# Peptides against a protein of PDB entry 4Z5W, part 20

Target 1, 305 residues: chain A of PDB entry 4Z5W
Amino acid sequence: IPDVFLELNKLWYFSAQSNLFNGEMPRSLSNSRSISLLSLRNNTLSGQIYLNCSAMTNLTSLDLASNSFSGSIPSNLPNCLRLKTINFAKIKFIAQIPESFKNFQSLTSLSFSNSSIQNISSALEILQHCQNLKTLVLTLNFQKEELPSVPSLQFKNLKVLIIASCQLRGTVPQWLSNSPSLQLLDLSWNQLSGTIPPWLGSLNSLFYLDLSNNTFIGEIPHSLTSLQSLVSKENAVEEPSPDFPFFKKKNTNAGGLQYNQPSSFPPMIDLSYNSLNGSIWPEFGDLRQLHVLNLKNNNLSGNIP

## One batch from the design tools (peptide; aimed at target 1 T139 S188 W189)

Design b2_p13_4_s2 (made by RFdiffusion4, then SolubleMPNN; from b2_p13_4 with D3S Y7F P12I)
Fold by OpenDDE base, seed 1:
Structure b2_p13_4_s2 (fold): chain B 305 residues (1-305), chain A 13 residues (1-13)
Amino acid sequence: as target 1 above (305 residues)
Amino acid sequence: SPSNGNFVSAPIP
């Protein structure tokens, strides 16, 4: 990418995603006063990520996902006082979340999906201080770590939590009960154990629950049959979505469908591939908004209601 | 494959 962004003093949106750009990010781009939205996703950009937050006073969205960047996570990003969304998916940092992120008050959406992030305990301890954090994607990190259950963890405004495919140990953490606005929870493809806690059914905004491919035992909590978002057609107020899309595979052989908003996901409960026992509750029939109920590959018994 | 890697309900690679 040429180093010409000093001349582009009116450039508000720069999207150069899905090109063949290589080398480092231009210094003039890292110092742009005008840029609000920066997307360089899916290139071959390299070097260390550096942004001059004192210059980039208009930066609101940063998508650098799927590049060949290396080194540390930029600890100065919280100084970008308007920065709301960060997509660092598939950037191999081999790092912990910087302590400076405790001060990241502008942060609303963060993805480190498949970014070789380490120390989930530190990451969650830091990120709980991000009072405006609504979307957190940590999939394919923290390999074989323990999901912390520390009750002091509080994500009060969290709406989307995705920590899938981490081989995480532990239980469904009690601190998630402090996230009453949670809409989407994906903890699939871990090594989570214990019972599914009844308080999950108290998350009235929860329309998408994936606990599949774990080692959960016991009965399905009856409280899941009373998830308010799945009982009633509440007009899901389209809250501002992350500036980065999500993807879901329909079939193993199909390309991933792009979802621009979490609210566009079909309402789902997936508890498949666990060791759950007992019956299927007939009251799952009350979940009139539920599109997918997946209970396959468990130890469930009795009648199908 | 999706460019950004933000998959939901995706199998372990």
Scores: peptide ipSAE 0.428, ipTM 0.870, DockQ to the pose 0.748
OpenDDE base, seeds 2, 3, 4, 5: peptide ipSAE 0.423, 0.246, 0.143, 0.100; ipTM 0.868, 0.807, 0.729, 0.717

Design b2_p13_4_s3 (made by RFdiffusion4, then SolubleMPNN; from b2_p13_4 with D3S P12I)
Fold by OpenDDE base, seed 2:
Structure b2_p13_4_s3 (fold): chain B 305 residues (1-305), chain A 13 residues (1-13)
Amino acid sequence: as target 1 above (305 residues)
Amino acid sequence: SPSNGNYVSAPIP
């Protein structure tokens, strides 16, 4: 990418995603006063990520995902006082989340998916201080760590939590009950154990639950049949989504479908590939908004309602 | 894989 962004003093949006750009991020781009939305996703950019937050006063969205950046997570990002959305997916940091992220009050959406992030305990302890955090994607990190169950953890405004494919141990953490606005929970492809907690059914905004491919035992909580968002069509408040899309594969071999909004996901309960027992509750029939109920590969018995 | 790597309900690669 040429180092010409000093001349582009009116540049608001720069999208150069899915190209063949290599080398370092241009210094003039890292100092751009005008830029609000920066997307360099899916290139071969390298070096350290450096942003001059004192210059980049308009920066609201940063997508650097799927690049060859190295080094530490930029600890100065909280100084970008308008920065709301960060997509650092597939950047191999091999790092912990910086302590400075405790001060990241502008942060609304964060992805470190598949970024070799370490220490989930520290990560969650830090990120709980981000009071405006609504979307958190931590998939493919923290390999074989324990998911913290510390009840003091609080993500009050959290709407989307994705911590899949981490081989995480532990239980469904009670601190998620402190997230009453949670809409999407994906904890799939872990080593989570214990019972599925009944308080999940009290998350009235929860329309998408994936607990599949874990080691959960016991009965399906009957309270899941009363998930209000799945009983009645509430007017989904069009909240500003992350400036980065999500992807869902229909089949293992299919390309990922792009979803620009979490609300665009079909309403789902996936509890498949666990060790759940007991019956399928007939009251799942009350979930008139539910598109997918996946209970396969469990120890369930009785009649199919 | 998606360009951004933000999968939902995706198997381990």
Scores: peptide ipSAE 0.430, ipTM 0.865, DockQ to the pose 0.708
OpenDDE base, seeds 1, 3, 4, 5: peptide ipSAE 0.366, 0.419, 0.425, 0.371; ipTM 0.856, 0.860, 0.855, 0.839; seed 1 fails the geometry check

Design b2_p13_4_s4 (made by RFdiffusion4, then SolubleMPNN; from b2_p13_4 with D3S P12I P13E)
Fold by OpenDDE base, seed 4:
Structure b2_p13_4_s4 (fold): chain B 305 residues (1-305), chain A 13 residues (1-13)
Amino acid sequence: as target 1 above (305 residues)
Amino acid sequence: SPSNGNYVSAPIE
């Protein structure tokens, strides 16, 4: 990418994703006073990520995902006072989340999906201070770590939490009950154990629940049959709109379908590939908004209602 | 997978 952004003093949106750009980010781009949305996703950009937050006063969205960046997570990003959305998916940092992210009050949406992030306890302890954090994607990190169950963790404004495919141990953490605005929870493809907690059914905005491919035991909580977002459409919760797309694969070998908003996912309960027992509750019939109920590969018995 | 996005309900790659 050429170092010409000094002349582009009115550049608000720069989208150059899915090209063949290599080398470092231009210094003029990292110092752009005009740019609000920067997307360089899916290139071969390299070097250390550096943004001059004192210059980049209009920066609201940053998508650097799927580049060959190296080094540390830029600890100065909290100084980008308007920066709301960060997509750092598929950047191999091999790092912990910087302690400075405690001060990241502008942050609303963060992805480190498949970014070799380590220490989930530190990550969650830091990110809980991001009071405006609505979307958090931490999939494919924290390999074989324990999901912290510390009840003091508080994500009050969290709408989307995705921590899939981490091989995480532990239980469904009680601190998630402190997130009453949670709409999408994906904890699939972990090693989570214990019972599915009944308080999940109290998350009145929860329309998408994936707990599949874990080691959960016991009965399906009857309270899941009373998930208000799946009973009625009237609970029009503010849609989470991160500036980065989500993807859902139909199969392991297919490209993912792109979803621009989490709300565009079909309402789903996926509890498949666990060790759940007992019956399928007839009251799942009350979930009139539910599109997908996946209970396969469990120890369920009785009649199908 | 070559997809550069945030996967939801994704199997271990």
Scores: peptide ipSAE 0.430, ipTM 0.860, DockQ to the pose 0.637
OpenDDE base, seeds 1, 2, 3, 5: peptide ipSAE 0.157, 0.198, 0.165, 0.102; ipTM 0.726, 0.744, 0.723, 0.747

Design b2_p13_5 (made by RFdiffusion4)
Pose (drawn by RFdiffusion4):
Structure b2_p13_5 (pose): chain A 291 residues (1-233, 242-249, 256-305), chain P 13 residues (1-13)
Amino acid sequence: IPDVFLELNKLWYFSAQSNLFNGEMPRSLSNSRSISLLSLRNNTLSGQIYLNCSAMTNLTSLDLASNSFSGSIPSNLPNCLRLKTINFAKIKFIAQIPESFKNFQSLTSLSFSNSSIQNISSALEILQHCQNLKTLVLTLNFQKEELPSVPSLQFKNLKVLIIASCQLRGTVPQWLSNSPSLQLLDLSWNQLSGTIPPWLGSLNSLFYLDLSNNTFIGEIPHSLTSLQSLVSKPDFPFFKKGLQYNQPSSFPPMIDLSYNSLNGSIWPEFGDLRQLHVLNLKNNNLSGNIP
Amino acid sequence: SRPEEPTNVLYSS
């Protein structure tokens, strides 16, 4: 990509995604005072990611995903004070999230999916301090690590939480109850154990719950039949494993408890869930009748 | 050019 971005001082939107571009991002792009939306994803771009945050005061959305970059996660990123959305997926950082990210107060959406992020314990202790974070994708990282149960963790405004296919040990942590506005929860394809916490039914905005492919035991909590959003009625897309979904509400309401060791019966009170589109209880130890 | 590649991936059954 040519180094001409000092000359293009009115450029607020640049999208070069899904091309064959290689090499580093030109430094002038890293200094652009006018750039707001930048999407370079799905190229062969490489090198240490450098962004001058004193210079890029208009940067609001950054998508460098699926590229050949290496090095660390830039620690100066919280200083890009208008930056609201970062898609860093499929960049092999082989690194931890910098502590400075606890100061990233403009951040509302973050994806490190399949990015070789280590130490979920430190990553979550840091990111809980980003007060405006509404969506978090940590899928395909933290391989075989333990999902921290430390009760001090609070993600207050969190709407979307996705940490799948990490083979995580531990249980569904109670501190998730500190995310009362949670809409979409995906903990699937992990090694999670224990029972399914009844407090999940207390999440009034939750419409999508994917607990599939875990080691969960015990009963289906009765509270799931009283889930409010299941009983009664921005750009950074998601892919389901790939089928594209543009926003969290693009996912039909779902309960997927499949591929676990769950026992007991199916509650008749599930009939109360009139907004439920998908109920997947396959590959469990469930017994009794079908209500 | 190249096709769009999945990012922001969710896993399901």

Design b2_p13_5_s1 (made by RFdiffusion4, then SolubleMPNN; from b2_p13_5, 7 letters changed)
Fold by OpenDDE base, seed 2:
Structure b2_p13_5_s1 (fold): chain B 305 residues (1-305), chain A 13 residues (1-13)
Amino acid sequence: as target 1 above (305 residues)
Amino acid sequence: SRPVQPTNEIFTT
């Protein structure tokens, strides 16, 4: 990418995603005062990520995902006082979340999907201080770590939590009960154990639950049949979605399906590939908004209602 | 051994 962004003093949106750009991010771009949305996703950009937050006062969205960047996570990003959305997926940091992210009050959406992030306990302890954090994607990190269940953890404004494919141990953490606005929870493809907690059914906005491919035991909590978002059409005020798309792998598509908003996911309960027992509750019939109920590969018994 | 099913997790890229 040419180092010409100093001349582009009116450039508000720069998208150069899915090209063949190599080398470093140009220094003039890292110092742009005009840019609000920057997407360089899916290139071969290299070097260390550096942004001059003192210059980049208009930066609201940053997508650098799927690049060959090296080095540390930029600890100065909290100084970008308007920065809301960060996609750092597939950047191989081999790092912990910087302590400075405790101060990241502008942050609303963060993805480190498949970024070789380490220490989930530290990551969650840091990120709980991000009062405006609504979307957190941590899929394919923290390999074989324990998901912390510390009751002091609190994500009050969290709407989307995705921590899939980490081989995480532990239980469904009680601290998630402090996230009453949670709409989408994906903890699939872990080694989570214990029972599915009944308080999940108290998350009135929860329309998408994936607990599949874990080691859960016991009965399906009856409270899941009373998930308010699945009983009635909530007039979900279209809140601004993250500026990065989500992908869900399907059995047939190597690349996954793209979902531009969390609301584009079909309402779903996936408890498949566990060790759940007992009956399928007839009251799942009350979930009139439910599109997908996946209970396959469990130890369920009795009649199918 | 459970067959290695393709992951259906949500991620970003």
Scores: peptide ipSAE 0.418, ipTM 0.790, DockQ to the pose 0.089
OpenDDE base, seeds 1, 3, 4, 5: peptide ipSAE 0.396, 0.399, 0.339, 0.353; ipTM 0.793, 0.795, 0.878, 0.881

Design b2_p13_5_s2 (made by RFdiffusion4, then SolubleMPNN; from b2_p13_5, 6 letters changed)
Fold by OpenDDE base, seed 1:
Structure b2_p13_5_s2 (fold): chain B 305 residues (1-305), chain A 13 residues (1-13)
Amino acid sequence: as target 1 above (305 residues)
Amino acid sequence: SRPVQPTNIIYTT
């Protein structure tokens, strides 16, 4: 990418995604005072990620995903006082989340999907201080770590939590009961154990629940039949979605399907591939907004209602 | 049997 952004003093939006750009991010871009939205996703950019946050006073969205960046996660990003959305997916950091992210009050949406992030306990302890954090995607990190259940953890404004395919141990953490705005939870493809907690049914905005491919035992909580977002057509307040799309891979041989916003996911309860027992509750028939109920490959018994 | 590879997971890229 040429180093010409000093001349582009009115440039508000720069998207150069899905090209063949290589080398480092140009210094004039890292110092741009005008840019609000920056997307360089899906290139071959390399070197260390550096942004001059004191210069980049208008930066609101940063997508650097699917690049060959090296080094540490930029600890100075919290100094970008307007920065709301960050997509760092598929950047192989091999790092922990910086402690400085405790101060990241502007942060609303963060993805580190498949970025070799380590220490989930530290990551969640840091990110709980981001009071405006609504979307957190941590899929394909923290391999074989334990999902912390520390009751002091609080994500009060969290709407989307995705921590899939981490081989995480532990249980469904009690601290999630303090996230009343949670709309989408994906904890699939872990090694989570214990019972599915009844308080999940108290999350009135929860329309998408994936706990599939774990080691959960016991009965399906009856409280899941009372998920208000699945009972009634609540007008889900269309809050501004993250500036990055989500993907869901249905088949090993297919590309991931793109979802531009969380509301584009069909309302779903997936509890498949666990060790759940007992009956299917007839009251699942009350979930009039539910599109997908997947209970496949459990130890369920009795009548199908 | 469990699928050999993770499917239906949500991610960004």
Scores: peptide ipSAE 0.528, ipTM 0.923, DockQ to the pose 0.094
OpenDDE base, seeds 2, 3, 4, 5: peptide ipSAE 0.521, 0.525, 0.522, 0.518; ipTM 0.922, 0.924, 0.925, 0.920

Design b2_p13_5_s3 (made by RFdiffusion4, then SolubleMPNN; from b2_p13_5, 5 letters changed)
Fold by OpenDDE base, seed 1:
Structure b2_p13_5_s3 (fold): chain B 305 residues (1-305), chain A 13 residues (1-13)
Amino acid sequence: as target 1 above (305 residues)
Amino acid sequence: SRPEQPTNIIYTT
């Protein structure tokens, strides 16, 4: 990318996604006072990620995903006082989340999907201080770590939590009950154990629940038949989506389907590939907004209601 | 049997 952004003093949006750009991010871009949205996703950019947050006073969205950046996660990003959305997916950091992210009050949406992030305990302890954090995507990190169950963890404004395919051990943590605005939870493809907590049914905004491919035991909590977002349409809070799309891979050989907003996911309960027992509750029939109920590959018995 | 590879996971890229 040419180092010409000094002359582009009115540039508000720069999107150069899915090109063949190589080398480092140009210094004039890292110092741009005008840019609000920066997306360089899906290139071959390399070197250390550096942004001059004192200069980049208008920066609100940053997408650097699917690049060949190396080195540490930029610890100075919390100094970008207007920065709300960060997509760092598929950047091989091999790092922990910087402690400086405790101060990241502008942060609303963060993805480290498949970024070789380590230490989930530290990551969650840090990110709980981000009071405006609504979307957190941590898929394909933290290999074989334990999901912390520390009751002091609080994500009060969290709406989307995705920690899939981490091989995480532990249980569904009680601290997640302190997230009353949670709309989407994906903890699929872990090694989570214990029972599915009944308090999940108290999450009145939860329309998408994926707990599939774990080691959960016991009965399906009856409280899941009372998920208010799936009973009635009244609580569909259309919220501003993050500036990055989500993907869902149905088959091993297919590309991921793109979802531009969390609301584009069909309302779903997926509890498949566990060790759940007992009956299917007839009251699942009350979930009039439910599109997908997946209970396959469990130890369920009795009548299908 | 569990699928050999993760499917239906949500991610960004």
Scores: peptide ipSAE 0.536, ipTM 0.929, DockQ to the pose 0.094
OpenDDE base, seeds 2, 3, 4, 5: peptide ipSAE 0.528, 0.533, 0.522, 0.522; ipTM 0.927, 0.930, 0.927, 0.923

Design b2_p13_5_s4 (made by RFdiffusion4, then SolubleMPNN; from b2_p13_5, 6 letters changed)
Fold by OpenDDE base, seed 3:
Structure b2_p13_5_s4 (fold): chain B 305 residues (1-305), chain A 13 residues (1-13)
Amino acid sequence: as target 1 above (305 residues)
Amino acid sequence: SRPVQPTNEIFTS
């Protein structure tokens, strides 16, 4: 990418995703006062990620995903006082979340999907201080760590939590009950155990629940049949989605299906591939907004309602 | 061979 962004003093949106750009990010781009939205996703950019946050006073969105950047997560990003959305997916950091992210009050959406992030306990302890954090994607990190259940953890404004395919141990953490605005929870493809907690049915905004491919035991909580978001249409709060798309891989499509917003996901309960027992509750019939109920590969018995 | 379960994993790139 040429170093010409000093001349582009009116440039507010730069999208150069899915090209063949290589080398380092231009210094003029890292110092741009005008840019609000920056997407360089899916290129071959390299070097250390550096942003001059004192210069980049308009930066609101950053997508650097799927690049060959190296080194540490930029610890100065909290100094970008308007920066809301960050996509760092598929950047191989091999790092912990910086302690400076405790001060990242502008942050609303963060993805480190498949970024070799380590220490989930430290990550969650840091990120809980981000009072405006609504979307957190941590898929394919923290391999074989324990999902912390520390009751002091609090994500009050969390709407989307995705921590899939980490081989995480532990239980569904009680601290998630402190996230009453949670709309989408994906903890699939872990080693989570214990029972599915009944308090999940109290999350009135929860329309997408994936607990599939774990080691859950016991009965399906009857409280899941009363999930208000799946009973009635009333509370689809269209909040501003992250500036990065989501992808859901299906077996046949290498790239997955693209979802531009969390609300584009079909309303779903997936509890498949666990060790759940007992009956399928007839009251699942009350979930008139539910598109997908997946209970396959469990130890369920009785009649199908 | 474990049936290739549909990895319904959500990711961002």
Scores: peptide ipSAE 0.418, ipTM 0.800, DockQ to the pose 0.095
OpenDDE base, seeds 1, 2, 4, 5: peptide ipSAE 0.415, 0.073, 0.357, 0.362; ipTM 0.799, 0.772, 0.883, 0.885; seed 1 fails the geometry check

Design b2_p13_6 (made by RFdiffusion4)
Pose (drawn by RFdiffusion4):
Structure b2_p13_6 (pose): chain A 291 residues (1-233, 242-249, 256-305), chain P 13 residues (1-13)
Amino acid sequence: IPDVFLELNKLWYFSAQSNLFNGEMPRSLSNSRSISLLSLRNNTLSGQIYLNCSAMTNLTSLDLASNSFSGSIPSNLPNCLRLKTINFAKIKFIAQIPESFKNFQSLTSLSFSNSSIQNISSALEILQHCQNLKTLVLTLNFQKEELPSVPSLQFKNLKVLIIASCQLRGTVPQWLSNSPSLQLLDLSWNQLSGTIPPWLGSLNSLFYLDLSNNTFIGEIPHSLTSLQSLVSKPDFPFFKKGLQYNQPSSFPPMIDLSYNSLNGSIWPEFGDLRQLHVLNLKNNNLSGNIP
Amino acid sequence: SDPTPSAFITTDS
């Protein structure tokens, strides 16, 4: 990509995604005062990611995903004070999230999916301090690590939480109850154990719950039949493993408890869930009748 | 048993 961005001082939107571009991002792009939306995803771009946050005061959305970059996660990113969305997926950082991210108050959407992020314990202790974070994708990282149960964790405004296919040990942590506005929860494809917490039924905005492919035991909590959003009625897309979904509401309401060790019966009170589109209880130890 | 596993969400194709 040519180094001509000092000359293009009115450029607020630049999208070069899904091409064959390689090499580093030109430094002038890293200094652009006018750039707001930048999408370079799905190229062969490489090198240490450098962004001058004193210079890029209009940067609001950054998508460098699925590229050949290496080095660390830039620690100066919180200083890009208008940056609201970062898609850093499929960049092999082989690194932890910098502590400075606790100060990233403009951040509302973050994806480190399949990015070789280590230490979920430290990553979550940091990111809980980003007060405006509404969506977090940590899928395909933290391999075989433990999902922290530390009760001090609070993600208050969190709407979407996805940490799948990390083979995470531990249980569904109670501190997730500190995210009362949670819409979409995906903990699937992990090594999670214990029972399914009844408090999940207390999440009034939750419409999509994927607990599939874990080691969960015990009963289906009765509270799931009283889930409010299941009983009654911005750009950074998601892929399901790939089928694209543009926003969290693009996912039909779902309960997927499949591929666990769950026991007991199916509650008749599930009939109360009139807005439920998908119920997947396959590959469990469930017994009794079908209500 | 159903051999087809349940899906998970990511941000890349």

Design b2_p13_6_s1 (made by RFdiffusion4, then SolubleMPNN; from b2_p13_6, 8 letters changed)
Fold by OpenDDE base, seed 1:
Structure b2_p13_6_s1 (fold): chain B 305 residues (1-305), chain A 13 residues (1-13)
Amino acid sequence: as target 1 above (305 residues)
Amino acid sequence: MDTEPPGFLTTFE
């Protein structure tokens, strides 16, 4: 990418995604006062990610996903006072979340999907201080760590939580009960155990639940038949989506189905590939907005209602 | 038939 962004003093949106750009990010780009939206995803950019937050006063969205960047997560990003959305998916950091992110009050959407992030306990302890955080994607990190169940963790404004394919141990964490605005939860492809907690059915905005491919036992909580967002249409809060798309993938290398907004996901309960027992509740018939109920590959018994 | 488990969500292509 040429170092000409100093001359582009009116450039508000720069998207150069899905190209063949290599080398480092231009210094003039890292110092751009005009840019609000920056997307360079799916290139071969390299070097350390550096942004001059004192210069980049208009930066609101940053998508650098699927690049060959190296080094640390930029600890100065919280100084970008308008920065809301960050997609750092598929950047191999091999790092923990910076402690400075405790002060990241502008942050609304964060993805580190497949970014070799370590220490989930520290990550969640830091990110809970981001009061405006609505979307958190941590898929394909924290390999074989334990999902912390610390009751003091609070994500009050969280709407989308995706921590899939981490081989995480532990149980469904009680601190999620403190996230009443949660709309989408994906904890699939882990080693989570215990029972599915009944308080999940109290998350009135939860329309997409994926707990598939875990080691859950016991009965399906009857409270899941009372998820208000799946009973009635009225509770679909159209909220501002992240500035980055989501992909549903069968594996790390497969092409995914693209979803531009969380609201584009079909209303779903996926509890497949667990060790759940007992019956299918007839009251799942009350979930009139439910598009996908996947209970396959469990130990369920009785009659199909 | 090896029933492949369902897909998971990411933010990369």
Scores: peptide ipSAE 0.541, ipTM 0.878, DockQ to the pose 0.791
OpenDDE base, seeds 2, 3, 4, 5: peptide ipSAE 0.533, 0.531, 0.516, 0.534; ipTM 0.876, 0.873, 0.871, 0.875

Design b2_p13_6_s2 (made by RFdiffusion4, then SolubleMPNN; from b2_p13_6, 7 letters changed)
Fold by OpenDDE base, seed 2:
Structure b2_p13_6_s2 (fold): chain B 305 residues (1-305), chain A 13 residues (1-13)
Amino acid sequence: as target 1 above (305 residues)
Amino acid sequence: MDTTPPSFLTTFE
């Protein structure tokens, strides 16, 4: 990418995604005062990620996903006072979340999916301080770590939590009950154990639940048949979605189905590939908004209602 | 047995 952004003093949106750009991010781009939306995803950009937050006063969205960047996570990003959305997916940092992210009050949406992030306990302890955090994607990190169940963890404004394919141990953490606005939960492809907690059915906004491919045991909580978002058409207030798309993947190397907004996901309960037992509750028939009920590859018995 | 593994969500293609 040429170093010409100093002359582009009116540039508000720069999207150069899915190209063949290589080399470093231009220094003039890292110092752009005008840019609000920056997407450079799916390139071969290299070097360290550096953003001059004191210059980049209009930066609201940053998508650098699927690049060959190296080095540390930029600890100065919280100084970008308008920065709301960050997609750093598939950047191999081999790092922990910076402590400075405790101060990241502008942050609304964060993805580190497949970014070699380490220490989930520290990551969640830091990110809970992001009071405006609504979307958190941590898929394909924290390999074989334990999902912390510390009741003090609070994500009050969290709407989308995705921590899939981490081989995480532990149970469904009670601290998620402190996220009453949670709409989408994906904890699939872990080694989570115990029972599915009944309090999940109290998350009235939860329309997408993926607990598939874990080691859950016991019965399906009857409270899942009363998920309010799946019983009634709530007028989902169109809240601003993250400026980055989601991808539903079957594996790390497969192409994913793209979803531009979390609201574009079909309402779903996926409990497949567990060790759940007991019956399928007939009251799943009350979930009139449910599009997908996946209970396959469990130890369920009795009649199909 | 349905051999199709369940899906998961990411933010990369």
Scores: peptide ipSAE 0.533, ipTM 0.877, DockQ to the pose 0.886
OpenDDE base, seeds 1, 3, 4, 5: peptide ipSAE 0.529, 0.527, 0.521, 0.525; ipTM 0.876, 0.874, 0.871, 0.863

